# Designs tried in a protein design run: peptides against a protein of PDB entry 4PN1. Part 57

Target 1, 261 residues: chain A of PDB entry 4PN1
Amino acid sequence: KIEMNFLNKPIVPDTTKVISNFLTHYLITEPVEHVEIEAKLGTLIDLETQNRFEFPVMNETILNPEFNLRTRFESDMTASEHKYLNEFLNQAFRDSQKPGRLPFAYKHTKQVDLFYETEDNSRDKIRVSKNQSDNQVLACVKKRRVADLFLYCPNDAFDIRISISDELPVSMPSGNQQPSLTRLKDRVGYVHQEIKIDLTKTTQNDPVYDTTERHELEVEFGNIADLRDRAQKAKDGMEAPLFRRVQLFMDNVRILRREHS

## One batch from the design tools (peptide; made by RFdiffusion4, then SolubleMPNN)

Design b1_p14_1_s1 (from b1_p14_1, 7 letters changed)
Fold by OpenDDE base, seed 4:
Structure b1_p14_1_s1 (fold): chain B 261 residues (1-261), chain A 14 residues (1-14)
Amino acid sequence: as target 1 above (261 residues)
Amino acid sequence: SHPFEDVSHLLYKP
């Protein structure tokens, strides 16, 4: 007979616990009402060297937010990397359609995001998202970044930023207001077990600067209500459901960050 | 608060 360990009970990795606690704080303790929780693939850049951050660790490490490491996170990748991930996810999608698997859902969306300044000139802009095909308004939100958790991943192609955001639904800007910024978004979205994986190519036309393209991959919790319920249960002493969900999320992130062209 | 960065462009279907 084989047992898991000398207690014959599941053990939760520290990474899972730390992330779970982080999420619980913003789900339950100081709850963000319209919370979005996503992980972005990117690169931690050392501000002094302008190279990828180097830290004396050998594996996935959550960076302590209390320390200023003089880093920035670049939520971008090369077109080649982005293409590779697209192909990889397409294959994963196809494989998931086979009998005995849980299938991916897939959606391709092309949208334009219009950013408007708020009346109070706050840093938070109103984002109006429209479908490119019919100009249907998809969303009008004021998004505020609440907190970040950074994972340095020395063995993988990408580092990770987990972000807590507040996406407050707001009324449409006045008809006379001009957008301060317009971004074209081409997004392919994959959903598996209520975890959203989005590959997004953003084109920004700046009248002063050349057209810039960004390539992002995001992993998002697709069922916030369920996650909040799990977090509440965790606060009430039953942590396992939350840990399992966070573990699933992180395993998906780990798969993706290891893939590169 | 930190600004939101959104990116999107053409990707291929399965």
Scores: peptide ipSAE 0.037, ipTM 0.528, DockQ to the pose 0.023; fails the geometry check
Fold by OpenDDE base, seed 1:
Structure b1_p14_1_s1 (fold): chain B 261 residues (1-261), chain A 14 residues (1-14)
Amino acid sequence: as target 1 above (261 residues)
Amino acid sequence: SHPFEDVSHLLYKP
């Protein structure tokens, strides 16, 4: 007979607990109403060296937000890395269509995001998203960044930022307002077990600066209601469902951040 | 090549 450990009970990795507590705070304790929870692949940059951050740890480590590390997070990657991840996810999609597997869903979207200043000169801009093909309005939101949690991943190609955002639906700007910024987004989305994986190429035209492209990969919780329910259960003493969901999310993130061209 | 490869196109590639 084989047992998992000397208690013969599942044990939860500390990373899972820390992230679960972080999510529970913004889902239950101080709940964000229109919450978006995503992890972005990128690089922690040391502001002093302008190179990738170096910390005396040997594995995936959640950085303490109370400690000033003088870092910034770059959520961009090279076109080559982005292409590699696209090919990797395409293969994963194909493999998931085989009998006995849970299939990926796939969607390719092209949209334009128009950013508008608010009347109160708030830092939060109104974002109107439209479909590029028919100019149909997809969303009109005021997005507020609520919190970030950074994972330093010294053994992987990418570091991770987990972000909590409030995406408040708002009314369309007046017809007389001009957008302050326009971004084109080309996005391929993969969904597996309600975890969304998006590869996004963003193109921004600036009259002063050359056209800039950004290549991003994000992993998002696709079912916030379920996640909130799990978080509530965790607050009530039943943590296992939340831990399982966070573990699934993080395993997907870990797979992706290990892949590189 | 464009970094976005539509799965629909790849499904028909050998």
Scores: peptide ipSAE 0.021, ipTM 0.593, DockQ to the pose 0.013
Fold by OpenDDE base, seed 5:
Structure b1_p14_1_s1 (fold): chain B 261 residues (1-261), chain A 14 residues (1-14)
Amino acid sequence: as target 1 above (261 residues)
Amino acid sequence: SHPFEDVSHLLYKP
């Protein structure tokens, strides 16, 4: 007979606990009202060397935010890597349609994001999102990034940034205002078990700076109400439901960051 | 940059 361990009980990875505590803080302890929680694939860059950050660890490691490591996070990848991930996710989508599996949902969206300056803070821009095909307004929000948690992944193609953001719905800017920034987004979105996986090609037109193109992959919690409920239960002493949901999220992230062309 | 592959045309393929 085989047992899980010498206690014959499940064990929770420390990474799951640390992330769960991080999420619980911004869901329950100091709750963000219109919270968005996403993980982006990218690269931690050492500001001194301009190369990928190197730390003396051999596995996935959450970096302590109390330490200034003099790094920046680049939420970008090559077109080749992005194409490979698109093909990979398309295959995963097809496989999930088979009998006995839970199916992916899929959506292809092209949108334009217009950013407007606010009087309060230059970082808290109003974002108007429109459908590129019919110019229909999809959303008008003021987004603020509240906190970041960085994972250094020395064995994988990408490092990870988990971000807590507040997306406040706001009124449309006045007709006399000009956007300070325009982003064209070509996005394919995959949803599996309420976890959203988005591949986005972004073209950014800045009136002052050169046009930039980025290729991004993000993983998002699609059911915040459920996650908040799980976090509350964890605060009340029942941690297992939260740990299971965070483990699912992180397993999806781990699958994606290990894939490369 | 590469175009996205839309799987909509593949939804009914075995």
Scores: peptide ipSAE 0.024, ipTM 0.560, DockQ to the pose 0.013
Fold by OpenDDE base, seed 2:
Structure b1_p14_1_s1 (fold): chain B 261 residues (1-261), chain A 14 residues (1-14)
Amino acid sequence: as target 1 above (261 residues)
Amino acid sequence: SHPFEDVSHLLYKP
C-alpha cells in the first residue's frame, strides 16, 4: 500500500493557505460587500531598473505586502501573447466538449465603459458599461480597489496580481454629465467550473495621449457566494472546502501563466 | 493583428 506521506493525510501547500487567508479576510473578517476577486497576468516591474523584477527565489512566491519592493505591476501582454492564449483557450474549450469532460462555456462580448467623475471628486469614478451592439446598459458601478496580493513567478511568462475590489452598484449619472474617459472592451470569456477566464483587449482614446491598447488576461472567481460560504466554513475551523477552491483557481492561473508563444 | 478568435465562428467554419 502506498501512502501520501508519513501521516497519510493530504497536505495543503503554503501558497494555498496564504491566499486562502487573504481571501477569508476580505470575505469574512473585514467583508467587502460587493467583492470581486480576480487574478491578472502581467509583469512585476522593478522601478529602479524598469525591467522585470528580480528576486532571489526560484519558484512561485507570494510577495510580502509589508515590504516596499519598489515595484509596479503591469497588467498587459503583447498582442502575440494574447493571441496565443486565445488559441490555447480555444483548444481547451474544444477539448472540454469531449465526452467525460466538464465543458467550458464561451462568450464574446464587446462593451464600452464610460467613466464619470463623482460630485465629491473622489478618486473612485462611476463606470457605466454598455453593450456596443445595442447600447444597452450592462452595469453602473463604483469600483474601489481594496487589496492586492502579488505572486512573483520567475519560471513563467507572467507574474500574477490577485486583487480584491469592491464594485458598488450606483445610480446612473445625470444626463447632463459627460464621461471623462471612454474605454472599448473586446472580451472573450471562458467559464469552467465557475472560474471565469477573460481575454480582454481594451482601447482607450485619450484627447491628450495617443490611443492606447491593452491586452489582458484575468481569472475570476465566478461564484462569490459559494466562495464566501467556504471562507466562513474556514473561519469556523473547516478549511478544506476553501483550500480546494483556491487550489482550483490557482491551478488554472498556473496553467495560463506558463503559456507563451 | 487582432488577437481574438471567436470559438463559435471557428466551430462552424467550413
Scores: peptide ipSAE 0.018, ipTM 0.590, DockQ to the pose 0.013

Design b1_p14_1_s2 (from b1_p14_1, 5 letters changed)
Fold by OpenDDE base, seed 4:
Structure b1_p14_1_s2 (fold): chain B 261 residues (1-261), chain A 14 residues (1-14)
Amino acid sequence: as target 1 above (261 residues)
Amino acid sequence: MDWFEEVKHLLFTP
């Protein structure tokens, strides 16, 4: 007979615990009301060298947010990398449709995001998202970044930023107000077990800078209510459901960050 | 400008 370890009980990786605690804080302890929780693939850039940050570790490492490492996170990748990931996810989608698998859901969205300044000139802008095909409003929110957790991944093509955001639904801006920024998005979304994976190409016209394009991949918790319930259970002493959900999320992230052209 | 048509080859539908 084979047992999983000498206690024959599941053990939780430290990474899972740290992330779970991070999420629990913003789900339960100091709850964000309209929380969005996502991981983005990108690169930790050393501000001094302008190259990828080098940390003296040999595997996935959560960086301590208490330390200013003089880094920035670039949530961008090359068009070729983005295309490769798209092809990879398309294949994963197809494979998931086979008998015995849990299927992906898929959605392709072309949208325009209009950013408006708030009347109080707050740092947070109002974002109106519209469907490009019919100009229907998809969302109108004021998004505030609450917290970030960075993972340095020396063995993979990408580093990871896990972000907590507050997406407050707000009323549409005045019809007389002009957007300060317009962003076009072409997004393909894949959902598997309520984990959402989005590939997005963004084109932004900056009045000062020429048109910029970004290619992003993000992984998001698609069921916040369930996640909050799991986090509450964790606070009540039953941590396993939360750990399992975080492990699932991170495993999906780990799969994606290893894939590159 | 409709850049969606220009870049559609990067975002494939399954």
Scores: peptide ipSAE 0.022, ipTM 0.433, DockQ to the pose 0.014
Fold by OpenDDE base, seed 5:
Structure b1_p14_1_s2 (fold): chain B 261 residues (1-261), chain A 14 residues (1-14)
Amino acid sequence: as target 1 above (261 residues)
Amino acid sequence: MDWFEEVKHLLFTP
């Protein structure tokens, strides 16, 4: 008989605790009403060197936001990396359809995002998302970034940004208003145990700059109500459900950030 | 103590 440890009990990684606390703050303590919680794969770039950030650690670590590290986060990857991840997820999807497994759901969407200025000249723009095939409105929101938590992952292909956003539903812009920006999105979405994994190719045309294409992978909590419930339970002294959910989320992120072409 | 109460304003990097 093998035991997990000398207590023969599961332990919670410190990373899980820190992230759980981060989420609990914006779910319960200072609640964001229309919260979106996602992790994006990308690269922490040192502003001085313009190379990937180097920090004196040997494994995954959450960066303390109190320290100005003079970094930026680039939520992008190469087309090759993106393709590899797509193939990887396709295989994972196929494997999950086998008996005895929990299946992935799969959805491929092509949409156009139209950005509009607000009347109050606020920094936040209104985003109207439409399906490219039938021009049906999918969403009309004003998205505000609330908080970021960065993970430096020296052993993996990508660093991670966990972001809290507020996606406020708003009325459609007036018919006479023109969008200030248009983006085309080709999105392949996978859902497993209510965790969403999206591969997105974004194309943007700029009159001044050449057409740019960006490749992103994001992992999102697909059931915010459940997560909020778990966070509330954690505040009430029952932390295990939240820790388990965050651990699941982070394990998915860890799998993905380790994959490279 | 919830340290986020003190540092939450720093968690967003524009």
Scores: peptide ipSAE 0.018, ipTM 0.480, DockQ to the pose 0.116
Fold by OpenDDE base, seed 3:
Structure b1_p14_1_s2 (fold): chain B 261 residues (1-261), chain A 14 residues (1-14)
Amino acid sequence: as target 1 above (261 residues)
Amino acid sequence: MDWFEEVKHLLFTP
């Protein structure tokens, strides 16, 4: 007979525990009301060298925010890397449609984001998102970044930033107000087991610089109510449901960050 | 662990 370990029971990776604790703080302890939780693929840049950050570790590790490492996170990739990931996800989508699998859902959205200054001159702008085809309003929110957790991944193509944001629904700005910034977004979204994977091309016209295009990949928890329920159960002593959900999320992130052209 | 109350202000990246 073969057993998985000397207890013959599953164990939880330490990374899962740390992230679960982080999420529980902003879901339960100091709850963000309209919380968005996402992971972005990108690169930790050392501000001194302007190259990818180097740390004396040999595997995926969560960076302790207590230490100022003098880094910045670049949530971008090359067009070729982005294209490769798109093709990879398309294949994963097709494979998931086979009998015996849980299928992906797919959505392609082209939208324009209009940013408006608030009447109180707060630093947070109002974002109005509209469908490019018919100008239908998709969302009107004021987004505030609350916290970030960084994962350094020395063996993979990308590092990871997990972000907690507050997306407050707000009323539309007055018809006489002009946007301070406009961005075009071409987004393909994949959903599997309520985990959202988005590939986004963002085009921005800068008045000083030429038109810039950014390529981003994001992984998001698609069911916040369920996640909050799991976090509450964890606070009450039942951690397994939360750990399972975080493990699923991180496994999807790990698959994606290992892929490159 | 419950260190987040002590370090949460460092978790924000502007």
Scores: peptide ipSAE 0.056, ipTM 0.610, DockQ to the pose 0.112; fails the geometry check
Fold by OpenDDE base, seed 2:
Structure b1_p14_1_s2 (fold): chain B 261 residues (1-261), chain A 14 residues (1-14)
Amino acid sequence: as target 1 above (261 residues)
Amino acid sequence: MDWFEEVKHLLFTP
C-alpha cells in the first residue's frame, strides 16, 4: 500500500491557498457585484532595465504586493507566439473531442469596442461592445479594475497577472455622443470545464501612433456563481472545493504559459 | 481591508 505522505492526506500548495484567499476576498469578504476573474499571459517588465524582470527565484512565484518592485505588466505577445498558441489550442480542442475526454467548446467572435467618456468625467469609460457582422450590441459596461496578483514565472515563456474586475452594466450613451476610442477585437474562445481561454487580436487606431495590434491570451473563470459558492464554503471552513477549482484554473494557466514556438 | 490581510498569515511566520 502506498500513501501520499506521512499523514496520508492531500496537501494544498501555497500558491493555491494564496490565490484562493485572494479570490475569496473579492467574492465574499468585500464582494464585487459583477466580478470578472481572469489571468492574462504577459511579461513583467523591470522599469529600471526595461527588460523582463529578474528576481532571485527559480520557479513560479506570487509577488508580494507589499513590495514595490518597480515593474509593469505587458499583456502582449508576438504574432508568432499567438499563432503558436492558437495552433496548440486547436490541437487540444481536437484531442478533447475523442471518446473518453471532456470536449472543448469553441467560438470565434469579432467585435468592436466603443469607448465613451462618462458624463461625470470619471476615470472609468463606458464600453459598448458590438458584433462586427451585424452591429448588434453585445454589452454596455463600465469596467473597473479592482485588484491584481502577479506571478513571476522565470522558467516559462510568460508571466501571469490574475485580475479582479467589476463589470457594471450601464445604459447606452446618448446617441449624439461620439466614442473617444474604438477597438477591433478578433477573438477565438475555448471553453473546457467552464474555464474560458481566449486568444484575442486587438486592433486600435491611434491618431498619434500608427495602428497598433495586440495579441493577448486570457484564462477566465466561466462560472462565477459556482466559484462564489465554493468561496463561501471556504469561508465556512470547507476549503477543498475552492482549492480544487483554483488548482484546475492554475493548471490550465501553467500549460499555456509554458508553450512557445 | 485589503485582500492581502487575508493571505498575510500564509506568507509569514513569527
Scores: peptide ipSAE 0.115, ipTM 0.688, DockQ to the pose 0.269

Design b1_p14_1_s3 (from b1_p14_1, 6 letters changed)
Fold by OpenDDE base, seed 1:
Structure b1_p14_1_s3 (fold): chain B 261 residues (1-261), chain A 14 residues (1-14)
Amino acid sequence: as target 1 above (261 residues)
Amino acid sequence: SNWFEDVSHLLYKP
């Protein structure tokens, strides 16, 4: 008979524990009401060198937010990398449709995001998202970034930012108000076991600056209610359900961040 | 879209 270890019990990686605690804080301890939890693929850039950050570690590691490492996170990737990931996910989608597998769901969305200044001149802008085809309002929110957790991944193509955001639903801006910024988003979304994987191409036109494109890949928890329930159970001493969900999330992230053109 | 390969035609409910 084969056993997992000398206790014959599952062991939880330290990364899973740390992330679980991070999520539990903003789900339960200081709960964010309209929480969005996503991981973005990108690059940790050293502000001094303007190159990818170098840290004396040999594998995936969560950076301690207490230390100012003088880094910034670039959530952009090349068009080639983005295309490669799209092809990779398309293949994964096809494979998941086979008997005996759990299938991906797929959605293609083209939207325009209109950003409006708030009356109180707050830092947070109101974002109105509309469908490009019929101009229907998809969402009107004030998004606030609550917290970030950064993973340095020296062996992979990308580093990771896990972000907690509050997406507060707000009323539509007045009809006389003009947007301060407009962005076009072309997004393909893949959903597997309530984990959302989005590839997004964002186009921004600036009258002064040339058109800029951004290529992003994000992984999001698609069932916040379930995640919150799991986090509560963890606080109550039953950690396994939360750990399992975080492990699933991170395994998907790990698959994606290893892929490159 | 020319940018993203659309796989929507492959969708079915199990």
Scores: peptide ipSAE 0.022, ipTM 0.437, DockQ to the pose 0.013
Fold by OpenDDE base, seed 2:
Structure b1_p14_1_s3 (fold): chain B 261 residues (1-261), chain A 14 residues (1-14)
Amino acid sequence: as target 1 above (261 residues)
Amino acid sequence: SNWFEDVSHLLYKP
């Protein structure tokens, strides 16, 4: 007879607990009303060297936000890396269509985001999102970054930023107002078990700065209501459902950040 | 309050 450990009970990794606590705080304790929760692949850059930071650890680790580590996070990758991940996800999609598997859903979208300054000159801009093909308004929101959690992944191609954002629906800007920034987004989205994986090519047209292009991969919780329910249960003493969901999320992130061309 | 202040209680509570 084989047992999983000397207690013969499941054990939850600290990483899962820490992330679960992070999420629970902004879902339940100090709840963000229109919450978006996503992980982005990128690189923790040492501000002194402008290279990827080298922390004295040998595996995935959550950075303590109490310490100023003098880093920035760059949520970008090369076109080659982005292409590789696209091919990888396409293969994963195909494999998931086989009998006995849970299938991916796939969607390709092209979107334009128009950013407008607020009348109160607040730091947060109004974002109007439109379908690029027919200019149909998809959303008008004011997005606020609430919190970040960083994972340093020395053995993988990418580090991770998990972000909590508040996307407040707002009224359309006045017809006389011109956008201060325009972003074109070419996005391929994959959904598996209500976890969204998006590959996005973003072209930013700034009237002040040169046009910039970014290649991003993000992983998002696709069912916030369910996640909030799980977080509430965790606060009430039943943590297992939340831990399972966070573990699934992180396993998907771990798969993706290990991939390289 | 900050979320990380409660991490130790989550991780090490009996």
Scores: peptide ipSAE 0.062, ipTM 0.534, DockQ to the pose 0.192
Fold by OpenDDE base, seed 3:
Structure b1_p14_1_s3 (fold): chain B 261 residues (1-261), chain A 14 residues (1-14)
Amino acid sequence: as target 1 above (261 residues)
Amino acid sequence: SNWFEDVSHLLYKP
């Protein structure tokens, strides 16, 4: 008979534990009311060298936010990398439709994001998202980023930023207001076990700057109510449900960040 | 004992 370890019990990885605590803080301890939790693939850039950040570690590492590492996170990739990931996810979608598997859901959306200044001239802009085809309003929110957690991944194609945001639903701006910024988004979304994986191509036309295109991949918790319930159970001494959900989320992120063209 | 500990203080930006 073979046992998994000298206790013959599962053990929780440190990464899962740290992320679970991070999420629990903003779900339970200091709860964000309209919370969005997502991981973006990108690159940690050293501000001094303008190259990818180098840290004396050999594997996936959560960076301590108490230290100013003089870095920025670029949530972008090349068109080629983005295309490769799209093809990879399409294949994963097809494979998941086979008998005995849990299927992906797929949705392709093209939307326009219109940003409006607030009446109080607050830093947070109102974002109105509309469907490009029929101008139907999809959402009207004020989004504020609350916290970030960075993972340095020296062995993978991408580093990771996990972000906590507050997306406050607000009333539509008055019909007389003009948007200060417009962004076009072409998004393909994959959902598996209530975890959303989005590939987004964003085009921004700035009157002062050249048109910029960004290619982003994000992984999001699709069921916040369930996640909050799991976090509360963890605080009450039952951590297993939260552990399993965070592990699932991170495994999906790990699969994606290892893929490159 | 619970392995879960509040380490939120390590997650605050300076």
Scores: peptide ipSAE 0.024, ipTM 0.439, DockQ to the pose 0.129
Fold by OpenDDE base, seed 4:
Formats: C-alpha cells, structure tokens, sequence
Structure b1_p14_1_s3 (fold): chain B 261 residues (1-261), chain A 14 residues (1-14)
C-alpha cells in the first residue's frame, strides 16, 4: 500500500494556496461584484532590457506584487505559436469526445468591440461587443482592472498574468457617440469542466498606425458563482474545494504554457 | 480571412 506522504493526507502546493488567497480576497473579502478572473499567456518584459525578464528562479514563481520589478506584461504571442495552440486545443477537443472523457464544448465567435469614452472622461471605457454577422449586441460593459498576479515561468514559453477585473454592465452609449476605438476579434473558445480557454486574434485599425494584429490565449473561470461559493467555504475553514478548483485551473494553464516550449 | 482552424468542420452535421 502506498501513501501520499507521511501524514497520508493531501497537501496543497504553495502556488495553489497563494492564488487561492488572492482570489478569495476579491471574491469574498473585498468582493468585486461583476468579477472576471482570467489568466493570460504572455511575456514579462524587463523595461530596462526590453527582453524577457530574468528572475533568479528555476520554476514557476508568483511574483510579489508589492515590489516594482520594472516589468510590463505583454499578452501576445507569435502567429505561429497561436496557431500551434489552436491545433493543440483542437486535438484536445477531439480526444475529449471519446467515451469515458468529459467533452469540451467549442464555440467560434467573430465580434467587433467598440470602445466609447465615458461622460466623465474616466480611464475606463465602455466596450460594446457586437456579433460581426448580424451586428447583434453581445455585451455592453465597463471593464476595470482590479488586480494582477504575475507568474514567472522560466521553463515554459510563456509567463502568466492572472487578472481580477470588474465587468460592470452599463447602458449603451448614445446613438450620436462615436467609438474611440474599434477592434475586430476572431475568437475560438473551448470549455472544459467550466474552465474557459479562448484563443483570440484581435485586429485593430488605427488611422495613424498600421493595422496591428494581436494573438492572445486566455483561461477563465467559467463559473464565478461556484468559485465564490468555494471561496466563502474557504473563509469558513473548509479550503479543500477552493484549492481543488484552483489546482484544476492552474494545471490547465500549465499545460497550455508548456506547449511550443 | 479567418486563419483559425475551426473544429466545426470535424463535427458531422446531424
């Protein structure tokens, strides 16, 4: 008979615990009402060198947010990397349709995001998302970035930013208001066990700058209500459900960031 | 043009 450890009890990795605490803060302690929680693949860039940040660690490391490391996070990848991940996820989707597996759901969405300035000239813009095919309004929100947690991943192709955002539903801008920015989004979405994985190609036409294309991969908690419930239980002393959910989320992120590495 | 590989073509229409 093999035991898990000398206590024969599950142990939570420190990474899981730290992230769980981070999430609990914005789910329960100082709750964000319309919270979005996502991890983006990208690169931590050293502002001094303009190269990928080099931290003296040999594995996945959560960076302490209290320290200004003079970094920026670029939530972008090459078209080749993005294509590879698309192919990888397509294969994962196919494999999940086999008997005995939990299936992926898949959705392809083409949308246009229209950004509008707020009347108060706040930094937060109103985003109106429309379906490209029929111009149906999909969402109208004001998104505010609340907090970020960065993971430096020296062994993988990508670093990770976990973001807490507040997506406040708002009324549509007035019909006479012109968008300050328009973005076309081509998104393929994969959902497995209520974890949402999106590959997004964003095209932005700037009258001054050449058309820019961005390639993003994001992993999102698809069931915030469940996550909040788990976080509440954690605050009440039962942490296991939250830890399990965060572990699942992070394992999916780890799989993705290792691809093409 | 959409450069994404859409898995929809692999789904047999009912």
Amino acid sequence: as target 1 above (261 residues)
Amino acid sequence: SNWFEDVSHLLYKP
Scores: peptide ipSAE 0.027, ipTM 0.485, DockQ to the pose 0.012

